# Peptides against a protein of PDB entry 7RZF, part 137

Target 1, 358 residues: chain A of PDB entry 7RZF
Amino acid sequence: PFQEEHLKQLYKIVPIKDIRNLYVTFPIPDLQKYYKSNPGHYLGHLIGHEGPGSLLSELKSKGWVNTLVGGQKEGARGFMFFIINVDLTEEGLLHVEDIILHMFQYIQKLRAEGPQEWVFQECKDLNAVAFRFKDKERPRGYTSKIAGILHYYPLEEVLTAEYLLEEFRPDLIEMVLDKLRPENVRVAIVSKSFEGKTDRTEEWYGTQYKQEAIPDEVIKKWQNADLNGKFKLPTKNEFIPTNFEILPLEKEATPYPALIKDTAMSKLWFKQDDKFFLPKACLNFEFFSPFAYVDPLHCNMAYLYLELLKDSLNEYAYAAELAGLSYDLQNTIYGMYLSVKGYNDKQPILLKKIIEKM
Target 2, 358 residues: chain A of PDB entry 7RZF as posed
Amino acid sequence: PFQEEHLKQLYKIVPIKDIRNLYVTFPIPDLQKYYKSNPGHYLGHLIGHEGPGSLLSELKSKGWVNTLVGGQKEGARGFMFFIINVDLTEEGLLHVEDIILHMFQYIQKLRAEGPQEWVFQELKDLNAVAFRFKDKERPRGYTSKIAGILHYYPLEEVLTAEYLLEEFRPDLIEMVLDKLRPENVRVAIVSKSFEGKTDRTEEWYGTQYKQEAIPDEVIKKWQNADLNGKFKLPTKNEFIPTNFEILPLEKEATPYPALIKDTAMSKLWFKQDDKFFLPKANLNFEFFSPFAYVDPLHSNMAYLYLELLKDSLNEYAYAAELAGLSYDLQNTIYGMYLSVKGYNDKQPILLKKIIEKM

## One batch from the design tools (peptide; made by RFdiffusion4, then SolubleMPNN)

Design b2_p17_1_s3 (from b2_p17_1, 6 letters changed)
Fold by OpenDDE base, seed 2:
Structure b2_p17_1_s3 (fold): chain B 358 residues (1-358), chain A 17 residues (1-17)
Amino acid sequence: as target 1 above (358 residues)
Amino acid sequence: MSAWPPRPEIPDYILRL
């Protein structure tokens, strides 16, 4: 376990690859015994969220961060880490202190709101979907994985323990959240910009680094992180599927799409799944407009329209993706193309939102 | 599938520093 001397440290690391990463690491207790509640997953879900009012959304809006991942990582026996990892822009590399301030502002927002049972329920439902529709793994890899996790879980739970949440434990969420404090932080910045500015070499990999104590003024700045009014909890994910009914194959099901509707303004083709038997669908729409490509002006207007439409839909993109839904929008020489794919249950909701933004 | 969200792939050296 890290002692106080190992906390409030900044590591400047030289990578082999041209990458810019920030790792904000907190030592936490071993949470393995709490796998049924998985408080680290709850916090990772919120901290790593990409929707409106998320940490990533704000850091992207400033041009400082491209991607963000939050979650627990195993350490040695008896302790874990909670880690927030971001991919830094060139500008973000200059604003690391402010990025970390925003992390603590978001963490402070989580403290102010307290543990939310509905968020736990969404995590539970998402993990249950992921378990139920898990792809077949290669037998050798799967067996080796199962053999490894048998050290951590009862034999009867070994298949489910990584997925199935059972218990909402607000006390454990608060306990982990209480460890996410500036006084407990270890910061690593990975950038080639530190080349020739390091004084240490890591023993195992030969990685060049510099270790510095984080100034007490900076720690105090992070400790005094206020509530940033831009940070909000996610809205409920309306795209999480609840109905997984597989309709029986129609007796007259054709191996090819059949024309089931023909009107002056629309044609509809349908093909039932006869191969996979999954509660999934692919909806494809081609919209025709004689004006879409009539001249360079209309072409550019159609392009701008679609870019604005995509931008207006970004608020749903992440929530849809988490729920196993996706959409695609493309300009065509005849108009536009829309695709909606994934679990069929909530596709009408996503489709309605797309059409309402059109 | 790894349990979502993806656990940060942090190089072990960062944790050992």
Scores: peptide ipSAE 0.042, ipTM 0.727, DockQ to the pose 0.529
Fold by OpenDDE base, seed 5:
Structure b2_p17_1_s3 (fold): chain B 358 residues (1-358), chain A 17 residues (1-17)
Amino acid sequence: as target 1 above (358 residues)
Amino acid sequence: MSAWPPRPEIPDYILRL
């Protein structure tokens, strides 16, 4: 267990690979017994969110961070860690203190809003979908995994325990949030820029590092993190599927797409799934324009249009991805291609959002 | 499937420091 002397520490680490990473680590109690509520997953979902008003969205807007991951990790017996990991830009490496300030501002926002049952319900629903439609694993790997987790879960729950949320526990969410404080922080910065500036070697891997105490003034700055008005809780994810009905195979189901609509302005082909029997669809749209490839100007305009369209859809991309939906937009010599894939239930919602931005 | 979001692949050495 980390003592007070192990907290408020900064580690400057030299990587073998050319990478820039920040790890903000908080010691937390062992949450294994609370797997049915999984408060660390709830917090990881919000802290790691990529939508508008998220921590990542703000840090990306500043050019400091490329990616962000938040969540719990096992430590040793009797304790865990909550970790926020970011991939740093070159500029972000110069702004680590400010990045961490923004992390504490977001955490302060989570405290101010309090635990949200609807967010827990979304996590529950997403995990239930992931469990229900889990891909087949290799038997050997799966058996070994199950054998490993039998030490943590009852035999009757061993298959479901990692996925099925059962209990909303706001008290446990608040308990974990109370551990996410500047006085409980361990910071690791991984960068080649520390080469030749280290004074210690890690025993197991020979990793070169420097350890420094974080100045009390910096800790106080993080403790006084205000509410940043740019941070907002995510909106409800409208793309989470709720209907998983699979229609029976049509008697005249063709092995190939059949033309089901032919008009002067559109052709529609349909093929029912005869192999997978999943509540999923692939919608593919080819838009034809005689102007798309008429000259270099029109080609560039069509390209620019599509890039702007993609950018305008970024607000939905993450929420759709979480819900097992995806879209793709491509320029073609004939015009534009759009693909929407995933669970069929909410595809019309995503498609409508795309069309509204077009 | 790793519980989404993906757990940070944090090198164990960072936790042992």
Scores: peptide ipSAE 0.057, ipTM 0.748, DockQ to the pose 0.514
Fold by OpenDDE base, seed 3:
Structure b2_p17_1_s3 (fold): chain B 358 residues (1-358), chain A 17 residues (1-17)
Amino acid sequence: as target 1 above (358 residues)
Amino acid sequence: MSAWPPRPEIPDYILRL
């Protein structure tokens, strides 16, 4: 375990690749025995959320961060890490202290709201879907993985333990959240901008770095992180599938898409799945407009319209993706293409949201 | 499907520092 001397440290690291990353790391207790509640997954889901009022949304709005990942990672025996990792912009590299302040403001928001059972239930449902519809792994790799995790889980649970949540444990969520404090932080900044500014070399990889103590003033600034009114808990994910019924194959099912509707304004083709038998659908829409490509002005307006439409849909994109739904919007020479893919149950909800923004 | 949520990819060297 890290001693106090290893906490409140800043590492400036020179990468081989041209990357800019920030790692905010907290030593936490070993949570392996709590796999049924998985409090680190709950916190990782919220901290790593990409929806409106999320940490990422605010940091992106500042132009400081491109991507964010939050979650637990295994350490050595008897301890783990909770880590927030962000991809930094060039501007974000100048604002690392403020980025970390926003992280602590979001963590403080999670403390103020307390553990939410509905969020746990969403995590449980998402993990159950992921387990139920898990892709077939290569037998050798899967067997080796299972053999490794047999040391941690009962034989009866070894297949489910990484996925199926069983117990809402607000006490454990609060316990982990209590470790996410400035006094328990280790910060690593990875950037080529530190080249020639390092004084140490890592023994195993030859990675050049500089270690600095984080000033007590900066620690105190993070300890006094106020509630930022821009941070909100996510709304309930309306896209999580609950119906997985597979409709029986129709007797007249064709091997190719059949025209099932023909009107002056629309044609509809349908092909039932006769191969995979999954509770999934692929909806493809081609919209035709005689104006879409008539001249360069209309072409640019159609492009701008689609970019604005995509931007207006960003609030749903992440929640849909988490629920195993996706959409794609493309300009065509004839107009616009829309695709909606994934679990069929909530596709009408996503499609309605898209149409309401159009 | 990637294990959701994405686990932070931390280079092992950062954890050894």
Scores: peptide ipSAE 0.073, ipTM 0.765, DockQ to the pose 0.509
Fold by OpenDDE base, seed 1:
Structure b2_p17_1_s3 (fold): chain B 358 residues (1-358), chain A 17 residues (1-17)
Amino acid sequence: as target 1 above (358 residues)
Amino acid sequence: MSAWPPRPEIPDYILRL
């Protein structure tokens, strides 16, 4: 376990690759025994959320961060880490203190709102979907993984324990949140900008680094993190599938797409799945416009329109992706192409959102 | 599919510092 001397430390690390990363690490208790409630997953879901009012959304809006990941990582025996990792922009590298302040403001928001059973239920539902429709892994890799996790789970639960949430434990969520404090932080900044400014070498990899104590004034700033009104809990994910019914194969099902609608303004082809038998669909739309490719100006306008449309849909992109939905929008020489893929149940909702923004 | 949410990939050296 880390002693007090190992906390409130800043590590400036020189990478081999040209990367800029921030790691904000908190020592936490071993949560393995709480796998049925998985409070670290709940917190990782919220802290790592990419929707409106998320930590990432605010940090992106400032141009400081490209990506954010939050979650638990295994440590040594008897403890874990909760880690927030961000990919830093060049500007973000100059604002690390402020980035971490925003992390603590978001964590403070989570404390103020308290544990939400509906968020747990969404995590449960998402994990149940992921388990039920898990792709076949390579047998060797899967067997090795199962053999490793047999040390942590009962044999009867070993296949499900990593996925199936059973118990809402607000007490454990609060317990983990109580460890996500400035006094318990370890910060690592990875950047080539520290080359020639390091005084230590890591024993195993020869990584050059500098270790510094985080100033008490900085710790106090983070401890006094207020409620930032820009941070909000995510809205309910409307794209989570609930119906997994597979319709029976039609007697007249063709091996090729059949034309099921032919009008002056639209043609529709349909092919029922006769191979995979999954509750998934692929919707593909080709929109034709005589103006799309008439001249360079119209081409550029059609391009800009599509980029603006994609930007306007960004609020749904993450929630859709979490729910196993995806969309793609492309310019064509004839107009525009739209594809919607994934679980069929909520595809109409996503499609409606796309059309409403068009 | 990677277990959602993505687990932070942290180089082991950072945790050993």
Scores: peptide ipSAE 0.080, ipTM 0.773, DockQ to the pose 0.536

Design b2_p17_1_s4 (from b2_p17_1, 7 letters changed)
Fold by OpenDDE base, seed 3:
Structure b2_p17_1_s4 (fold): chain B 358 residues (1-358), chain A 17 residues (1-17)
Amino acid sequence: as target 1 above (358 residues)
Amino acid sequence: MSAWPPKPEIPEYILRL
């Protein structure tokens, strides 16, 4: 386990690739025995959330971060890490202290709100969907994986243990949150901008780095992280599927799309799935406008309209993706193309949201 | 589908520092 001397450290690391990454790492207890509640998954879901009022949304709005991932990582025997990893912009590389302040402000928001059973239930439902509709893995790789995890889980649970949540444990969520403190932090910044500014070489990979103690004033600044009013818990994910019924094949099902509606304003083709038998659908819409490609001005207006529409839909994009829904919007020479794909149960909700923004 | 949520990828060398 890291001793106090290994905490509150900053590592400036030179990568081989041109990447800019920040790793904010917290030593945490071994949570393996708590796999049924998985408090690290709960926290990773919230900290890594991409919706409105999320940590990532705020850091993106400042131009400092492109992507964010939060969650637990296995360490050595008897301890784990909780890691917040971000892809830094060039500007974000100059604001690492403030990025980490925002991380602690978000963590403080999670402490203030306390553990939410509905968030746990969403995690449970999402994981159950992921388990139920898991892709077939290559037998050799899967067998090797299962053999490895048999050391950690009962034989009867070995297939489900990584997916199926069973127990809401607010006490364990609070216990992990209590480890996510500035006094327990290890910071690594990965950037080529540190080339020629390092004084150490890592023994195994030859990675050049510099180690510095984080100043006590900076630690204290992070310890006094106030509630930032921009941070909010996510809203309930309305896109999580609950109905997985597969409709029987129609007797007259054609191997190709059949025209089922023909009107002056619309044509509708339908093909039932006769191959995969999944509770999924692909909705494809082609919108025709005689104005879309008439001249360069109209083309540019159609492009700008689509970019504004995409921007207005960003609030739903992440929640839809988590729930196994996706949409695509494209300009065409005839107008616009819309595609909605994924679990069919909540597609009408996503489609309605798209149409309301159009 | 990748195991959701994505697990943080940290290079092992950073964990060994």
Scores: peptide ipSAE 0.160, ipTM 0.813, DockQ to the pose 0.517
Fold by OpenDDE base, seed 1:
Structure b2_p17_1_s4 (fold): chain B 358 residues (1-358), chain A 17 residues (1-17)
Amino acid sequence: as target 1 above (358 residues)
Amino acid sequence: MSAWPPKPEIPEYILRL
């Protein structure tokens, strides 16, 4: 267990690779026994969220962070870590104190809103989908993984324990949130900019680093993190599939796409899945425009249009991805290509959102 | 599909500091 002397520490680390990373780590109790409620997953979902009003959205808007991951990690026996990891821009490296302030403002927002059962239900549903439609793993890797987790889970639950949420435990969510405080923080900054500014060497890897106490004034700034009105809980994910019905194979099903609609303005080809029998579809649209490639100006306008369209769809991209939906938009010589892939149930919702932005 | 949410990857040496 970390003693007080190990808390409120800043580590400046020199990487071998040219990378800029921030690791904000909090010692937390061992949550393994709470796998049925998985409060660390709930918090990781919210802190690591990429939608509007998220921590990442604000940090990206400032040009300080490229990516953010939040969640629990196993530690030594009897404790875990909650870690917020960000990929820093060059500018973000200069604003680490402010980045961490925003982390604590977001955490304070989570405290103020309290645990949300609907968010837990979304996590439960997403995990159930991920479990049900899990890809086949390599037998050797899977067996080794199962053998490792048999130490933590009952035999009857070993296959499901990492995925299936059963219990909403707001008390445990609050307990973990109470550990995510400035007085319990360990900060590691990884950057080549610390080369020649380190005074210690890590024993096992020879990593050069400097350890410093975080000033009490900085800790107090983080402790006094107010509610930032830019931070909001995510909206409900409308893309989470609920219907997994596989339609019977049609008697006239062809091994190739059949033309099912032919009009002056559109052709529609359809092929039923005769191989995988998954509740998934691939929708592909080719839009033809005589103006798309007529001259360099129109080509550039068509390109800019698609870039603006993609940007306008960013609000849905993450929620769709979480729900196992994806879309792709490409310029073609003839116009535009749109692809929508994933679970078929909510594809019409995503497609409608795309068309409404077009 | 990667288990969602992505688990934070931290180099083990940082956890030992």
Scores: peptide ipSAE 0.187, ipTM 0.827, DockQ to the pose 0.536
Fold by OpenDDE base, seed 2:
Structure b2_p17_1_s4 (fold): chain B 358 residues (1-358), chain A 17 residues (1-17)
Amino acid sequence: as target 1 above (358 residues)
Amino acid sequence: MSAWPPKPEIPEYILRL
């Protein structure tokens, strides 16, 4: 376990690859015994969220960060880490202190709101879906994985322990959240911009780095992180599937799409799944407009329209993706193409939202 | 599928510093 001398440290690291990464790391207790509640997963879900009012959304809006990942990682011998990792832009590399301030503002928002049982329930439901529809793994890899996790879980739970949440433990969420403080932080910045500015070499990998104490004034700035009104908890994910019924194959099911509706304004083809038997569908729409490509002006207007439409749908993109839904929008020479794919249960909800934005 | 959300891939050297 890290002693106080290992906390409030900044590491400037030279990578081999041209990458810019920030790692904000917090030592936490070993949470392995709490796998049924998985408080680190709860916090990782919120901190790593990409929707409106998320940490990533704000950091992207400033042009400082491309991607964000939050979660627990196993440590050595009976401790873990909670880590927030971001991919930095060139501009973000200049604003690391402010990025970390925003992290602590978001963490402060989580403290102010307290543990939310509905968020835990969403995590539980998402993990249950992921377990139920888990892809077949290669036997060798799967066996090796199972053999490894048998050291951590009872034999009867070894298949489910990584997925199935059972207990809402707000006390454990608060306990982990209490470790996510500036006085408990270890910061690593990975950038080639530190080349020739390092004074140490890591023993195992030969990685060049510089270690510095984070100034007390900076720690104090992070400790005094106010509530930022831009940060909000996510809304409930309306796209999480709850119905997984597989309809029986129709007696007259054709191997090809059948025309089931033909009107002056629309044609509809349908093909039932006869191969996979999954509670999934693919909806494809082609919209025809005689104006879409009549001239360069209309072509550009159609392009701009689609870009605006995509932008207006970004608020749903992440929540849909988490729920195993996806959409695609493309300009065609005849008009527009829309695709909606994934679990069929909530596809009508996503489709309705798309149409309402059109 | 890896348990969602994706766990941060941290180089082991960063954890040993």
Scores: peptide ipSAE 0.046, ipTM 0.755, DockQ to the pose 0.519
Fold by OpenDDE base, seed 5:
Structure b2_p17_1_s4 (fold): chain B 358 residues (1-358), chain A 17 residues (1-17)
Amino acid sequence: as target 1 above (358 residues)
Amino acid sequence: MSAWPPKPEIPEYILRL
């Protein structure tokens, strides 16, 4: 167990690979027994969110961070870690203190808003979808995984325990959130820029590092993290599927797409799934414009239009991805191509959002 | 689909420091 002497520490680590990473680590109690509520998953979902008003969105807007992951990790017996990991830009490496300040501002926002049952419900629904439509694993790997987790879960629950949320436990969310404090932090910065500036070597891997105490003034700065008005809880994810009905195979189902609509302005081909029997669809749209490739100016305008359209859709991209939806937009010599893929239930919602931005 | 959200891949050496 980490004692007070192991907290408020900064590690400057030299990587073998040219990477820039920040790890902000908090010791937390062992949460294994609370797998049915999984408070660390709830917090990881919010802290790792990529939508508007998220921690990542703000840190990206500053040019400091490329990616962010938040969540619990197993430690040694009797404790876990909550970790926020970011991929740092070169500029972000100069702003680590401010990045961590923003993390604590976001955590403070989560404290101020309190646990949200609707967010738990979304996590539950997403995990249920992931469980129900889980890809087939290699039997050997799967058996070995199951054998490993039998030590943690009842035999009856071993298949479901990693996925199925059952209990909303706001008390446990608050308990974990109370451990996410500056006085409980361990910071690791991984960068080649520390080469030749280290004084220690890690015993097992020979990793060169320097350990420093985080100054009390910096800890106090993080403790006094205010509410940053840029941080907001995510909006409800409207793309989460709720209907998984699979329509019966039509008697006249063709092995190829059949033309089901032919008009002066549109042709529509349809093929029913005869192989996978999943509540998924692929919508493909080809838009034809005589102006798309008429000259270099129009070609560049069409390109610029599509880039602007993609940018305008970024607000939905993450929520759609979480819900198992994706879209793709491409310029063609004839105009534009749009693809929408994933669970069919909420595809009309995503398609409507795309059309509203066009 | 990978278990969502992605768990932070922290190198073990960082946890042992």
Scores: peptide ipSAE 0.103, ipTM 0.796, DockQ to the pose 0.523

